# Ledger of designs, part 19: peptides against a protein of PDB entry 5FRP

Target 1, 225 residues: chain A of PDB entry 5FRP
Amino acid sequence: VEWTESIPQIIATREDISKELNQALAKTFIDSDPRVRRTSVMIFNKVPVTEIWKNITNKAIYTSLLHLAREKHKEVRELCINTMAKFYSNSLNEIERTYQNKEIWEIIDTIPSTLYNLYYINDLNINEQVDSVIFEYLLPFEPDNDKRVHRLLTVLSHFDKKAFTSFFAFNARQIKISFAISKYIDFSKFLNNQESMSSSQGPIVMNKYNQTLQWLASGLSDSTK

## One batch from the design tools (peptide; aimed at target 1 Y119 N122 F170)

Design b2_p14_4_s4 (made by RFdiffusion4, then SolubleMPNN; from b2_p14_4, 4 letters changed)
Fold by OpenDDE base, seed 4:
Structure b2_p14_4_s4 (fold): chain B 225 residues (1-225), chain A 14 residues (1-14)
Amino acid sequence: as target 1 above (225 residues)
Amino acid sequence: SQLARQAAAGLINK
């Protein structure tokens, strides 16, 4: 009986500790030191998704995480983009939608839109990273058609207008890239044949090959930057 | 940050 009577106090104490922890954590995401912000983002990468949802209840923390996707500090930004995409995917797979976690889900559901909106920055490095996390975490390969469609619908269901525009532009670009790669392969095969290269079409195909290569390369970021 | 590490440790140890 005495133990049962102490349980509410223990729960209250744990809630207080949890509240203090959440308040402290919220401050670390907006700290002036990039190292502090980086470490804060790493929490979402190191801690299991189920434990994060259980223990991080302050919505401001999740909002702050999303804001770091546009961080000026490159390392923090890149880490944040990968982390939030992975966290989104893990949340969809492992976290049930309940009344209690609705407010957090409202924030998490905006992650895809947040990521697609990064294309408007017009930075090639950011674009490449967003491309990568889309295929790795947002819209991963799924052999089950129903699951794949469900994931797609979930991702799109919370898009803003800008995200939709970026989504369509992305898909159009992917089709163009695919076509360009196909042409590149065909031209490469043609040019690898000495008889074909010595033909009247040789110089023409070489020119098209170079144009295709240049186009493909123009979409790639400078790895040194 | 020490605070973020402590926060992370606190989350892992719960």
Scores: peptide ipSAE 0.108, ipTM 0.825, DockQ to the pose 0.018
OpenDDE base, seeds 1, 2, 3, 5: peptide ipSAE 0.101, 0.096, 0.095, 0.100; ipTM 0.819, 0.815, 0.815, 0.819

Design b2_p14_5_s1 (made by RFdiffusion4, then SolubleMPNN; its pose is not in this set)
Fold by OpenDDE base, seed 1:
Structure b2_p14_5_s1 (fold): chain B 225 residues (1-225), chain A 14 residues (1-14)
Amino acid sequence: as target 1 above (225 residues)
Amino acid sequence: SLTPLQKTILELEK
């Protein structure tokens, strides 16, 4: 009988410890020191997704993680963007949706919208990073059509209006890029042919080639910034 | 450097 009386106390103690740990961890995400914030984000990279979902139950931590995507410190922001995208993908793959984790999923499901909204900052470096994480983690290559569609629908189902707009703009840009690349290839082939270059069309194609290159380059971030 | 709490959380990998 005595051991049964100790079980609730042990459970309560563990819950209390877990709660305290979660509360303390939540504070580290909003710490004034960027190094502390960075290390907090790194937890999501180092700890398996299943263990994170099991042990990090304070929704404020996840909310704070998402907020760091717009923080001032560049290194922390960049780390956060990669981390949350990866975490989203891993969660979709490994974590079941249950009643108990519903509140956390409500936050995690907003990660795609959060990322697409970063395009409105109009920063080329951020744009490049968001492009990268979209292809790597949010909408990865999937040969199975049903899985691909399901993933897409999952991503879109939690978009706000701005995210949808950004999504459409992104896709339109990708189509344009693809077309530009095709033109670049065609122009390159033309210019590599001596007979074609000596023709009356040579200078015209050269100009179009340069314009295409300039356009393509303008979409890339300056690595020196 | 990792805070004591962060170190503890990382031990959850074990």
Scores: peptide ipSAE 0.155, ipTM 0.814, DockQ to the pose 0.015
OpenDDE base, seeds 2, 3, 4, 5: peptide ipSAE 0.030, 0.136, 0.030, 0.148; ipTM 0.605, 0.805, 0.611, 0.815; seed 2 fails the geometry check

Design b2_p14_5_s2 (made by RFdiffusion4, then SolubleMPNN; its pose is not in this set)
Fold by OpenDDE base, seed 3:
Order: structure tokens, then sequence, then C-alpha cells
Structure b2_p14_5_s2 (fold): chain B 225 residues (1-225), chain A 14 residues (1-14)
């Protein structure tokens, strides 16, 4: 009978330890040393998503993770953006929505909005990274139409006004890029034909080709900086 | 110099 009486105390002790660990971890995300912040973000990359959801119960940790997307330190910011996008995708795929995890999901569901809001920052490097994580993690290629639509609706369902605007702008840009690529291909074919290049249209098409190439390149960050 | 996407955003806000 004596061992049964100790069980509630043991359970309470474990909960207390978990709370203390979560509090300690929360502090590391706001540490002044970028190396500490980086290490904290890496936890989300090294630990399986199911274990993260199970063991990290402090909301402040998730909120702090999202805030790091706008921090000044480039390396930490870049890591954070990739990490949160991947974590969002993994969570959608592996974590069920329950009453117990509702409060955490409320934060995680804002990740797409957080990412699309980064487009308002006039930084080409950030823009490229956001483009990348959208295609890789947020709205990946999905051959199943129902799954694709469901994913899209899930992503959009928690957008703020700015995120919606950014989303529409993104799509408009993608259409333009697609059209430009199509033109680039056509111009390339034309330029590779000697008969066509010798025609009166040769110089005109060459000019359009160069313009198209320049336009496409302008959307890419300078890899040398 | 504004990013291409920011330019698109500004078009939508006008």
Amino acid sequence: as target 1 above (225 residues)
Amino acid sequence: KKTPLLKEIEKLEK
C-alpha cells in the first residue's frame, strides 16, 4: 500500500521537472549569444517532430522560434526560417490535432503567415529563402488533388491581411516568371538557328533574349555577397 | 532598389 501512495508524488515531480526544463529552454531562445540561439533552433532539427510536441509544452518556446525569423543575425535567421517551415510541414503530416495540443497548434498555424510576411522586408536574400521554403515545405508538389487543395486551404486559413496580399503577389510573380522562362526557351531556340539569326529579326530577338535574361536574373540574390 | 516581390505587393495595394 505504501508504494501506491508515492505514485502521485512521483508524477507531480516529473511534471515539475518538465516545466523547469521548458523554462530553461525558453531562455536560450532569447539569449544574447547567437551561438546559443542557433543551438536552440537546432533542437527542432535534431529531435523528431513527435518528440518535440510531446516534450516542449511551453508556448513561449514556439513563439520565440517564430520571432527569430526577423532577428538581425543572418545565420540564425536563415536557420530559423528553414527550421520553422520544415517543422510546420512535419507537424501537419505527423501530429494530430487534439484538445491538449490546441494552444501549440494555434502558434504553429501562424508559421505560413509569418513566412509570407517576410516578403515585406526589402531583402532579396530573405525573399529567395522564403521562395525556397514555400516550394519545399509549405506548398510542396502534391500529385493528389484533394491533398493539394486541403494543404492549400490549411495554409491560407490562418493568414493575416498582409500574408494574403503577399500570397497573391507571389502567385502573380510566379506567372510572370513562367512566362519569361517560356520566352527564354523560344528565344534560345531562335538564336540557335543560323537561318533565323541571319534574318532581320535576329538582332531584335537577341535584344529580347538579353532583356528576358536580365529580368530573370534580377530576381536572384547575388551569390557573391 | 525594391525586390521584385515587394513591387508586386505595392501594385496590389494601389
Scores: peptide ipSAE 0.552, ipTM 0.944, DockQ to the pose 0.822
OpenDDE base, seeds 1, 2, 4, 5: peptide ipSAE 0.551, 0.551, 0.551, 0.549; ipTM 0.945, 0.945, 0.945, 0.945

Design b2_p14_5_s3 (made by RFdiffusion4, then SolubleMPNN; its pose is not in this set)
Fold by OpenDDE base, seed 1:
Parts: C-alpha cells; sequence; structure tokens
Structure b2_p14_5_s3 (fold): chain B 225 residues (1-225), chain A 14 residues (1-14)
C-alpha cells in the first residue's frame, strides 16, 4: 500500500521536472545570444530523434525551431535549416503517429512548407541550402515507388499556397537545369572535336555553350559572398 | 535582382 501512495508523487515530480526542463529549453530558443540559440538547435542534432520526441513535449520549442529558419544570424539560420530538415526526415522514418504526439506532428508536418517558403526571401545562399536539404532529407532518392509517392504526398499534404507555387517553380527549374546540362554536355563534346570546331558551326556552338554556362551559373550562389 | 527561382515563382502566380 505504501508504494502505491508514492507512485503519484514520483510521477508528479517527474512531470514537474520535465515540464520545467521544457520551459527552460523553450526560453533558450528565443535567447538574445545567438550562441545560446545555436546550442539549442544543436540538441536536435546530437540527441536521437526518438529521445527528442519523448522528452521534448512543449510545442513552443518546435515552433521556435521553425522560426529560426528566418533567423538574422546567418550561422544559426543555416544550422537550423539543416537541422529541421534532417529532423523532419528522421521523424518520418522513426516516429509513429499517435494520438499523444498529434499536436507535435502538426508542427513538424509544416517543415516542408516552411522550407519551400524560404525561396521567397530572394537569397541565393538560402536557395542553395534549401535545394540541398530537399534532395537530402525532404525528398530523398527512394527506389520503392510506393514509398516515394507516399513520401511526396506527405510532404505536399501540408503545403500552403506559397509553398505549392514554390514547389512547382522548383520542379520546373530542375527540368530546365537538366536540359541545360544535357546541352552543355553535347556542346562540350562538339567543342572537343577538332573537326567540328573548324567547321562553320564552331563559333555558333561556342556561343551557345557560353550562354548555357552563364545560365547555369546564374542559379548558383557566389561562394565568395 | 531576383533569383531565377523567384522569377519563376512570380510567373506562376500570374
Amino acid sequence: as target 1 above (225 residues)
Amino acid sequence: SKTPLLKTIEELEK
């Protein structure tokens, strides 16, 4: 009988500790010091996804994480973008959707939309990073067609209007890039052929080659900035 | 200047 009386107290104490810890952690995400914010984001990288979901139950923490994607501090922002994308992917792979975690999933499911909305910032560095995390974490290569389609539908199912538009634009651009690369290869082959270069078409192809390169380069961030 | 992607987005919104 004595152990039964102690259990509620233990549970209450643990809940209180957990709650306090969550509250304390939530504050760190909005701390004025970017180093503190960075450290907070790193928790999501260092701790297994299953443990994060188990121990971090305060919605505000997840919401705050997503907000850091638009952080003014470049390093924190970049870290956050990578972290949230990876966390999304890991969550989809490892975390079951339950009634208990539904509210957290509602937040996590908005990560793709959050990322695709970053294209509206009009920053090439951000664009490049978002491109990278899309291919690495959001829509990775999946040989199983059913899994691939399911993943795609999951990503799209929580898009806002802007994210959809961004998504379509992204795909359209990728097709264009692919086509440009194909042309680049063809032009390169032509230019490497001495007989072809000596022909009347040589200068024309060279011009097209240069235009193609310029077009491809225009979509890339300046590594010097 | 707008990024190529943003230009494409704006075209689709039209």
Scores: peptide ipSAE 0.300, ipTM 0.881, DockQ to the pose 0.894
OpenDDE base, seeds 2, 3, 4, 5: peptide ipSAE 0.281, 0.295, 0.284, 0.282; ipTM 0.873, 0.879, 0.875, 0.875

Design b2_p14_5_s4 (made by RFdiffusion4, then SolubleMPNN; its pose is not in this set)
Fold by OpenDDE base, seed 3:
Structure b2_p14_5_s4 (fold): chain B 225 residues (1-225), chain A 14 residues (1-14)
Amino acid sequence: as target 1 above (225 residues)
Amino acid sequence: KKTPLLKEIEKLEE
């Protein structure tokens, strides 16, 4: 009977330890040293998503992770953007929505909005990264129509006004890019035909080709910087 | 110089 009486105390002790660890971890995300912040973000990459949800119960940690997407340190910011996008995708795939984890999901569900809001920052490097994570993690290719629609609706369901605007702008840009690529292909075929190049249209198409190429390139960040 | 996407956003806000 004596051992049974000790069980409640043991449970309480474990909860206290977990709370203390979470509090300590929360502080590392706001540490002045970018190396510490980086290490903290890497936890989300190294630990399975199921274990993260189980062991990290302090909502401040998740909120802090999202805030790092706009921090000044480039390396930490870039890591954070990739990490949060991947974490969102993994969470959707592996974590069930329960009453117990509702508060954490409320934060995680804002990740898409957080990412799409980054397009308002006039930074081509950030834009390119957001483009990448959208295709890789947020709205990946899905051959099943029902799953694809469900994923899209899930992503959109927590958008703020700015995110919606950004989303529409993104889609408009994608259509333009697709059209430009089609033109690029057509122009390339034309330019590779000697008979066509010798025609009166040769110089005109060459100019259009160059213009199209320049337009496509303008959407890419300078890899040398 | 504005990013291409920011330009698109501005078009939608006009």
Scores: peptide ipSAE 0.539, ipTM 0.940, DockQ to the pose 0.818
OpenDDE base, seeds 1, 2, 4, 5: peptide ipSAE 0.532, 0.536, 0.531, 0.538; ipTM 0.939, 0.940, 0.940, 0.941

Design b2_p14_6 (made by RFdiffusion4)
Pose (drawn by RFdiffusion4):
Structure b2_p14_6 (pose): chain A 225 residues (1-225), chain P 14 residues (1-14)
Amino acid sequence: as target 1 above (225 residues)
Amino acid sequence: TASKIAAGLTGKAL
């Protein structure tokens, strides 16, 4: 850990080495101890994306980084998901493509599909995290009308069938959810004024709203929240 | 929150 903690500054201060470092971090990314794996993925977080793209070039680093996204260990997996997504966003906003660096890009480009494939594991926390992460770094809410789409296609550019089916299923659920929140408000407004304490639908509508709110809460990690 | 719900429900369906 002590050794792994020093790399970001070294990479940030010297290009003298890209050989031994690439040889070492590869082992450091698959070590048995999760502390070192965390401290390893923290490199992509602490040192700027450009210096990463310049200094570290070994194929195995990126594959291990993305590989850990499906790991049992939680603290590593979450930081991994967040990191490789923020990295994917920054790895397009700053670094162009040439004849030589494309060799590793096929990994940076399969990041969104890998991210979308996490939904298939069916974990509430992970689904929540991927949900949060995608709209934070991948498909941002800014800044304009045209580029969102221009990049949206680039995100969709490298998908497997699963990524597409899940990309669309996420969208198919959006309408059903909208049809829910809209009725949720239409039912929640029932308390604006006295419509039926026990009249028209008092004994029935309360237990439609009260039971309907559970449907939206069934997909969240903490439904009691 | 709505997106998290969508993601959770999508995960269950998949």

Design b2_p14_6_s1 (made by RFdiffusion4, then SolubleMPNN; from b2_p14_6, 5 letters changed)
Fold by OpenDDE base, seed 1:
Structure b2_p14_6_s1 (fold): chain B 225 residues (1-225), chain A 14 residues (1-14)
Amino acid sequence: as target 1 above (225 residues)
Amino acid sequence: TSRQIAGGLTGKEL
């Protein structure tokens, strides 16, 4: 743990991290102690993306980072998911694709697919987190149409078949959520009108309102768990 | 099952 905690400073201050240090760092991602693994993931959050790409040249480190997204330890997994999504976004924004870094990009370009494949775990907490990182890091709001399309194409270009399926399912869910919210608003407006509530439709709309609310709530993780 | 995965991804039918 202590050794791994020192790595961010080393990466930030040294231009050339030795092959040996990279190999040692790679081992920390598969350490039996979740604290060591957590600290290893934190390197990607503490060190600027440009310095990471410059100094971390061992492919195994990046591959291991991606594997931690399915780790059993909840805290490490959650940290990893956020970290890898952010790292992907920062890399797209700040790192030029060169011949020298091509092999690392081949790994990094699989991050979107890795994240979308987490939906198959069918865990509401994981789903919520993946939803969050998609909107925050993978497909952020972009008013420029060309930039938005380019980002979308970049994200999709390395999808496997399962990731595409998840992507389509995600989009379908968003449409359903939008529809449900619209209905929720309509029903709420109806129920706030005393004349409407006293009508024969009052009880029917109340039932639909409750069903809509339950559906919306069922898609959210239990904040207490 | 594929339906459970689809249900988790697409949400239950409204």
Scores: peptide ipSAE 0.024, ipTM 0.660, DockQ to the pose 0.149
OpenDDE base, seeds 2, 3, 4, 5: peptide ipSAE 0.023, 0.022, 0.023, 0.024; ipTM 0.659, 0.655, 0.661, 0.661

Design b2_p14_6_s2 (made by RFdiffusion4, then SolubleMPNN; from b2_p14_6, 5 letters changed)
Fold by OpenDDE base, seed 3:
Structure b2_p14_6_s2 (fold): chain B 225 residues (1-225), chain A 14 residues (1-14)
Amino acid sequence: as target 1 above (225 residues)
Amino acid sequence: TSRAIAGGLTGKEL
């Protein structure tokens, strides 16, 4: 753990990280101690993306990072999912595609597929986290239409079949959620009117309101679990 | 058509 904690400083101070250091770092991502794995993932959060690409040249490190998205340890997994999504976004924004970094980009370009494939685990907490990182890092709000389309095409261009299926399902779910929220608002307005609530439609709308709430709540993870 | 993807992507019909 202590050794891994020193790595961010070493990367920040040295332009030439030895092959040996890269090999040692690669081993920390598969360490039996989840604290070591966590610390290893944190390197990607503490070190600027440009320095990561410059100094971390061992492909196994990037592959291992992606693998941790399905790790059994909840805290490490959650950290990894956020980290890889952010790293992907930062890489797209700051790292040029060159012949020298082509092999690393081939791995990084699979991050969107890796994330969308997490929906197949059928875990509400994971789903919520993936939803969050998609909106924050993969497909962020972009007012420029050309940039937005370009980002979308970049993300989709490396999808596997499962990722595409997840993508379409995700979008369909968004539409349904939007509709449900709209109905929730309408029902709330109706029920807030005393005359409407006292009408023959009052009980009917109350029932629909409750159903809508239950549906919306069912899509949310229990923060206590 | 909500394609039932394993993982809660299929919202039940409201």
Scores: peptide ipSAE 0.023, ipTM 0.653, DockQ to the pose 0.170
OpenDDE base, seeds 1, 2, 4, 5: peptide ipSAE 0.022, 0.016, 0.015, 0.020; ipTM 0.648, 0.646, 0.651, 0.652

Design b2_p14_6_s3 (made by RFdiffusion4, then SolubleMPNN; from b2_p14_6, 6 letters changed)
Fold by OpenDDE base, seed 3:
Formats: structure tokens, sequence, C-alpha cells
Structure b2_p14_6_s3 (fold): chain B 225 residues (1-225), chain A 14 residues (1-14)
């Protein structure tokens, strides 16, 4: 009897502690110190996804995490972008959709849109990072066609209009890059042949090769920044 | 020739 009477109080206390902890954690994501914000983001990297979903129940934390993707502090922003992409992928793989976690899923399902919307910032470093996380976490290589299609449909199903536009632009860019790389290879092979280089086409191909390289390089961020 | 569709996804045509 005493044990049964203590359980509600313990649960209530734990819920209160959990609630207080969640509230305190939510505040850390908006702290003025970028180190605090960074540490908060790192929780999502250090704690297994299943434990995050279990213990982090305040939706404001997830919303705040997503907002950090547009933060001014470069390190925090970069960490956040990687973290949220990975968290999304892990969540899709490991977390079941239930009635209880529906509100959190509604936020998590916006991660793809959040990421694709970062292209509108028009920053080369951000673009490069978003490219990377798309290939690594959002739309990873999957040899199984059904799984690949399912993932794609899941990602697209929660896009806003801007994200769709960005998605199509991204794909169009990738096709162009692929074509440019193909031409780069062809020109490189031509230029590696001494007989070809000595031909009347030599200087023409050299020029096209340089133009192709310049075009490819123009889309790259400065590694020194 | 520059092609602009969305923000940072701009590029020159080859």
Amino acid sequence: as target 1 above (225 residues)
Amino acid sequence: ISNQIAGGLTGKEL
C-alpha cells in the first residue's frame, strides 16, 4: 500500500523534474553564450536517438534546434546543420510514429524543408554543407529501390513551396555538375594524349578545359574561411 | 549566361 502511494508521487516528481529539466534545456538553446548553445546541440549527438525521443518531450527544444541552423555563429550553425540532419535520419530509422510522439514528429518532419531552405541564404559554405548532409543523411545512397523511393517520398511529403523549388534547383545543379565533370574527364583524356595536343584542336580543347575548371571551381567555397 | 532559380543555387551556363 505504501509503495503504491509513493509511485504517483515519484512519477509526479520525476515528471516535474523532467519538465523542469526540459524547460531549463530549452533555455540553453537560446542562451547568449554560443558555447552554451553548442553544448546543447551536442546533446543530440551524444545521446542515442531513442533516449532523446524518450526524455526530450518539450517541443520547444526541437524547434529551437532547428532555428540554430540560421544562427550567426558559424561553428554552432555548422554543428546544428549536421546534427539535425543526422538526427532526422536516425529518427526515421529507429523511431516509430505513435500518437504520443506525433507533435515531435511534426517538427522533425520539417528538417528536410529547413535544410533545403538554407540555400536561399546564398552562402557558399552553407550550400556546401547542405549538399553534404543531403547525400550523407537526408537522401543517402540506398541500393534497395523500394527503400530509396520510400525515403524520398518521406522527405518530400513535408516540403514547403520554397523547399520544393530548392529541391528542383539542387537536382538541376547536380545534373549540370555531372555533365561538367564528364566533360572535364573527356578534355583531360584528350590533353593527356600528345598527338591530340599537337593537333589543331589542342588549343581549343585546352581553352574548354580551363573554362570547365573555372565553372566547377566557382561553385566551391573558400577552404580558408 | 547566369541562371538563377533559388538563392545559392545560381550558376553560370556551360
Scores: peptide ipSAE 0.022, ipTM 0.657, DockQ to the pose 0.149
OpenDDE base, seeds 1, 2, 4, 5: peptide ipSAE 0.022, 0.017, 0.016, 0.022; ipTM 0.656, 0.656, 0.650, 0.661

Design b2_p14_6_s4 (made by RFdiffusion4, then SolubleMPNN; from b2_p14_6, 5 letters changed)
Fold by OpenDDE base, seed 1:
Structure b2_p14_6_s4 (fold): chain B 225 residues (1-225), chain A 14 residues (1-14)
Amino acid sequence: as target 1 above (225 residues)
Amino acid sequence: VANQIAGGLTGKEL
């Protein structure tokens, strides 16, 4: 009888420990030391997604993670962007939507919008990183058309107006890049032909080639910065 | 602190 009476207390104690742990963790995301914030973000990289969803129940932690995407500290921000994108992808793949985790999913479902909204910062390094995580985690290559469409619809279903605008701008840019690359290849082939290069069109194509290269290069972040 | 918390979540030292 005494043992049975102790079980609720043990359960309550574990819940209390879990609550205390969650509260303590929530504080680390807003710590003044960027090293603490970095380490906090790393939890989402080091701990399996299933264990995160099981043990991190305080929604404020997830909200705080998303806010770190705009962190002033570059390293923390970059880590956060990669982490949240990966976490989103892993969650979609491994976590079932239940009544109990609905509130957390409501936050996690905003990750795509959060990421696409980073384009409005107008920073080339951030843009490059967002491009990378979109292709790697948000909208990865999927040969199955139904799965690909389903993922796309899932991502878009929680977009705010700004994210949609950013999405369309992104896609338009990709088309332009593709066209520019195609032209670059065509011009390169032309210039590699000695007869073509010696023709009256040679100088014209060379100029277009250089313009194309300059345009392509301008869209890339400076790897030295 | 965060590493300790992570360790607590996985039951393993991170």
Scores: peptide ipSAE 0.049, ipTM 0.752, DockQ to the pose 0.018
OpenDDE base, seeds 2, 3, 4, 5: peptide ipSAE 0.047, 0.018, 0.010, 0.049; ipTM 0.742, 0.565, 0.544, 0.746

Design b2_p14_7 (made by RFdiffusion4)
Pose (drawn by RFdiffusion4):
Structure b2_p14_7 (pose): chain A 225 residues (1-225), chain P 14 residues (1-14)
Amino acid sequence: as target 1 above (225 residues)
Amino acid sequence: DRVPVFLTEEDLEA
């Protein structure tokens, strides 16, 4: 851990080495101890994306980084998901493509599909995290009308069938959810004024809204929240 | 604020 903690500054201060470091971090990314794996992925977080793209070039680093996204260990998996997504975003907003660096890009480009494939594991927390992460770094809410799409295609550019089916299923659910929140408000407004304390639908509509709110809360990690 | 979207097992099988 002590050794792994020093790399970001070294990489940030010297290009003298990209050989031994690439040789070492590969082992450091698959170590038995999760502390070092965390401290390893923290590199992609602490040191700027450009210096990463310049200094570390070994194929195994990126594959291990993405590989850990499916890991049992939680603290590593979450930081991994967030990191490789923020990295994917920054790894397009700063670094162009040439004849030589494309060799590793086929990994950076399979990041969204890998991210979308996490939904298939069916974990509430992970689904929530991928949900939060995608719209934070991948498909941002800014800044304009045209580039969102221009990039959206580049995100969709490298998908497997699963990524597409899940990409679309996420969208198919959006309408059903909208049809829920809209009715949720249409039912929640029932308390604007006295419509039915026990009249028209008092004994029935309360237990439609009260039971309907559970349907939206069934997909969240903490439904009681 | 945005509403979290979720997927069910059945949605993923479809």

Design b2_p14_7_s1 (made by RFdiffusion4, then SolubleMPNN; from b2_p14_7, 6 letters changed)
Fold by OpenDDE base, seed 4:
Structure b2_p14_7_s1 (fold): chain B 225 residues (1-225), chain A 14 residues (1-14)
Amino acid sequence: as target 1 above (225 residues)
Amino acid sequence: SRIPRFLTKEELEE
């Protein structure tokens, strides 16, 4: 743990990290101690993306990072999911594609697919997290249409079949959620009006309101878990 | 169906 904790500082201060250090770092991602794995993931959060690409040259490290997205340990998994999504976004923004880094990019380009494939686990907590990182890092708000489309195409260009299916399902769900929220607002306005509530439609709208709330709530994870 | 087929938690590492 202590060794791994020192790595961010080393990467930040040294221009060249030895092959041996990369190999040692690769082992920390598969360490039996979740604290070691966590610390290893944190390297990607603490070190600037440009320095990571410069100094972490062992592709096994990146592959191992991606594998942690499906780790059984919740804390490490959640950290990893956020980390890899952020790292992906930062890489797209700051790292040029060159011949020298091609092999690493081949791995990094699979991050979106890796994340979208997590929907197949059918876990509400994971789903919520994936939703969050999609909006924050994979497909962030971009007012420039060309940039937005380019990002979208970049994300999709490396999807496997399952990721595409998840992508379409996600979008369909978002449309449904949007519709439900719209209806929720309408029903809420209706129910907040005394005249409307006194009408024959009052009970009907109340029922629809409750159904809408239930539907919206069913998509949320249990806060106790 | 455009809905993903859900895996069990046991299949998480697969």
Scores: peptide ipSAE 0.027, ipTM 0.664, DockQ to the pose 0.090
OpenDDE base, seeds 1, 2, 3, 5: peptide ipSAE 0.018, 0.024, 0.023, 0.026; ipTM 0.577, 0.624, 0.628, 0.582

Design b2_p14_7_s2 (made by RFdiffusion4, then SolubleMPNN; from b2_p14_7, 5 letters changed)
Fold by OpenDDE base, seed 5:
Structure b2_p14_7_s2 (fold): chain B 225 residues (1-225), chain A 14 residues (1-14)
Amino acid sequence: as target 1 above (225 residues)
Amino acid sequence: KRIPRFLTEEDLKK
């Protein structure tokens, strides 16, 4: 743990990270101690993306990072999912594609697919997290249409078949959620009006309101689990 | 050095 904690500072101060250091770091990502794995993931959060790309050249590190998205340890998994999504976004924004970094990009470009494939686990907590990182890092709000389209195409360009299927399912769900929220708001406004509630439509709207709430709630993870 | 066990669909049903 202590050794891994020193790595961010070393990367920041030394341009020449030895092959040996990269190999040692690669081992920490597969360490049996979740604290070691956590610390390893945190390197990607603490070190500027440009420095990571410059100094971390061992492909195994990036591959291992992606694998941690499916690890059993919840905290490390959650950290990894956030970290890899953020790292992907930062890389797209700050790192140019060159011949020298092509092999690393081949791995990084699979991050979106890796994340979308997590939906197949069918865990509500994971689903919520993936939803979150998609909106925050993968497909953030972009007012520039060209940039938005370019980002979307970049994200989709490396999807496997499963990721595409998941993507379409996700989008369909989001549309449904949006519609349900709109209905919820409308029903809430209706129910807050006494005159409307006393009308013949009152009971009908109440039922629809309850159904909408139940549907929305069913898509949310239990925060206690 | 145990490779972190990947969550299987079965692990989430518990």
Scores: peptide ipSAE 0.062, ipTM 0.752, DockQ to the pose 0.038
OpenDDE base, seeds 1, 2, 3, 4: peptide ipSAE 0.052, 0.059, 0.056, 0.060; ipTM 0.744, 0.748, 0.745, 0.747; seed 4 fails the geometry check

Design b2_p14_7_s3 (made by RFdiffusion4, then SolubleMPNN; from b2_p14_7, 5 letters changed)
Fold by OpenDDE base, seed 4:
Structure b2_p14_7_s3 (fold): chain B 225 residues (1-225), chain A 14 residues (1-14)
Amino acid sequence: as target 1 above (225 residues)
Amino acid sequence: SRIPLFLTKEDLEK
C-alpha cells in the first residue's frame, strides 16, 4: 500500500518511469488486498492524464484497470468505474492519437464498451453508477453539435454487439424516464390546484401520479444496500 | 489468491 501510494508523486516528478516500475505497478492492480487495488486506481485520479500516458506504458496496467470494473469489492469497483470513465474523457480531450500510443488507445477505446457491458449484470447500484458516468464523462453535455456528434461516434466506434444493445436500451429507458418526469410535473401541477383536485378527475390524476412515482422510484437503487 | 474476484451474473442473483 505504501509503495503504491508513492507512485503518483514519482510520476509527477520523474520524466520517465522505468519498465520495472511499470511492471511492479501492474502487479498492484491484481493484488489480493483491496486497499492496494484502490490505491492503484487512485493513481489515475491523482496524476494528470498527460503524465499517465507518458509514464505508464505497460498495457497490462490499463487492461487491469478495466477489469476492476467488475471487482467484487464495491468500493474498488465504484472507484474504478468512475476513474476509467473520467480517464477516458480526459484522454479524448488531452491526448492526441499517435503511432506510439496506438496500442494504449486500443485499450482505452474499449472503456465505453466495458462500462455499457456492466448493465448486463443487472445490478441497480451498478446501473446507477454507469448512468452517472455516461452523463458525466462518456457523453457529457456539449453545446457544440459537431463536437457532441464526434464524441458520440467515437464512443460508439468501438462498441461490441452487447454494448450497442445496452446503449439502445439505455436510450430507450432515458426517453421513458423523461416522459415519466414530464407526466409527474403535469400531475403535480394538477394536484397543487385545489379546484382541479375537487373535480372528478382528482382521484384519477392522483392514482396516475402515484403510479408514475412508483415507476420512477423502482428504477432507483436502494441506498441502504 | 492474488486475482481479484469479479462479479458474475450469478453472484448478483444470490
Scores: peptide ipSAE 0.040, ipTM 0.711, DockQ to the pose 0.038
OpenDDE base, seeds 1, 2, 3, 5: peptide ipSAE 0.031, 0.034, 0.040, 0.035; ipTM 0.715, 0.722, 0.715, 0.717; seed 1 fails the geometry check

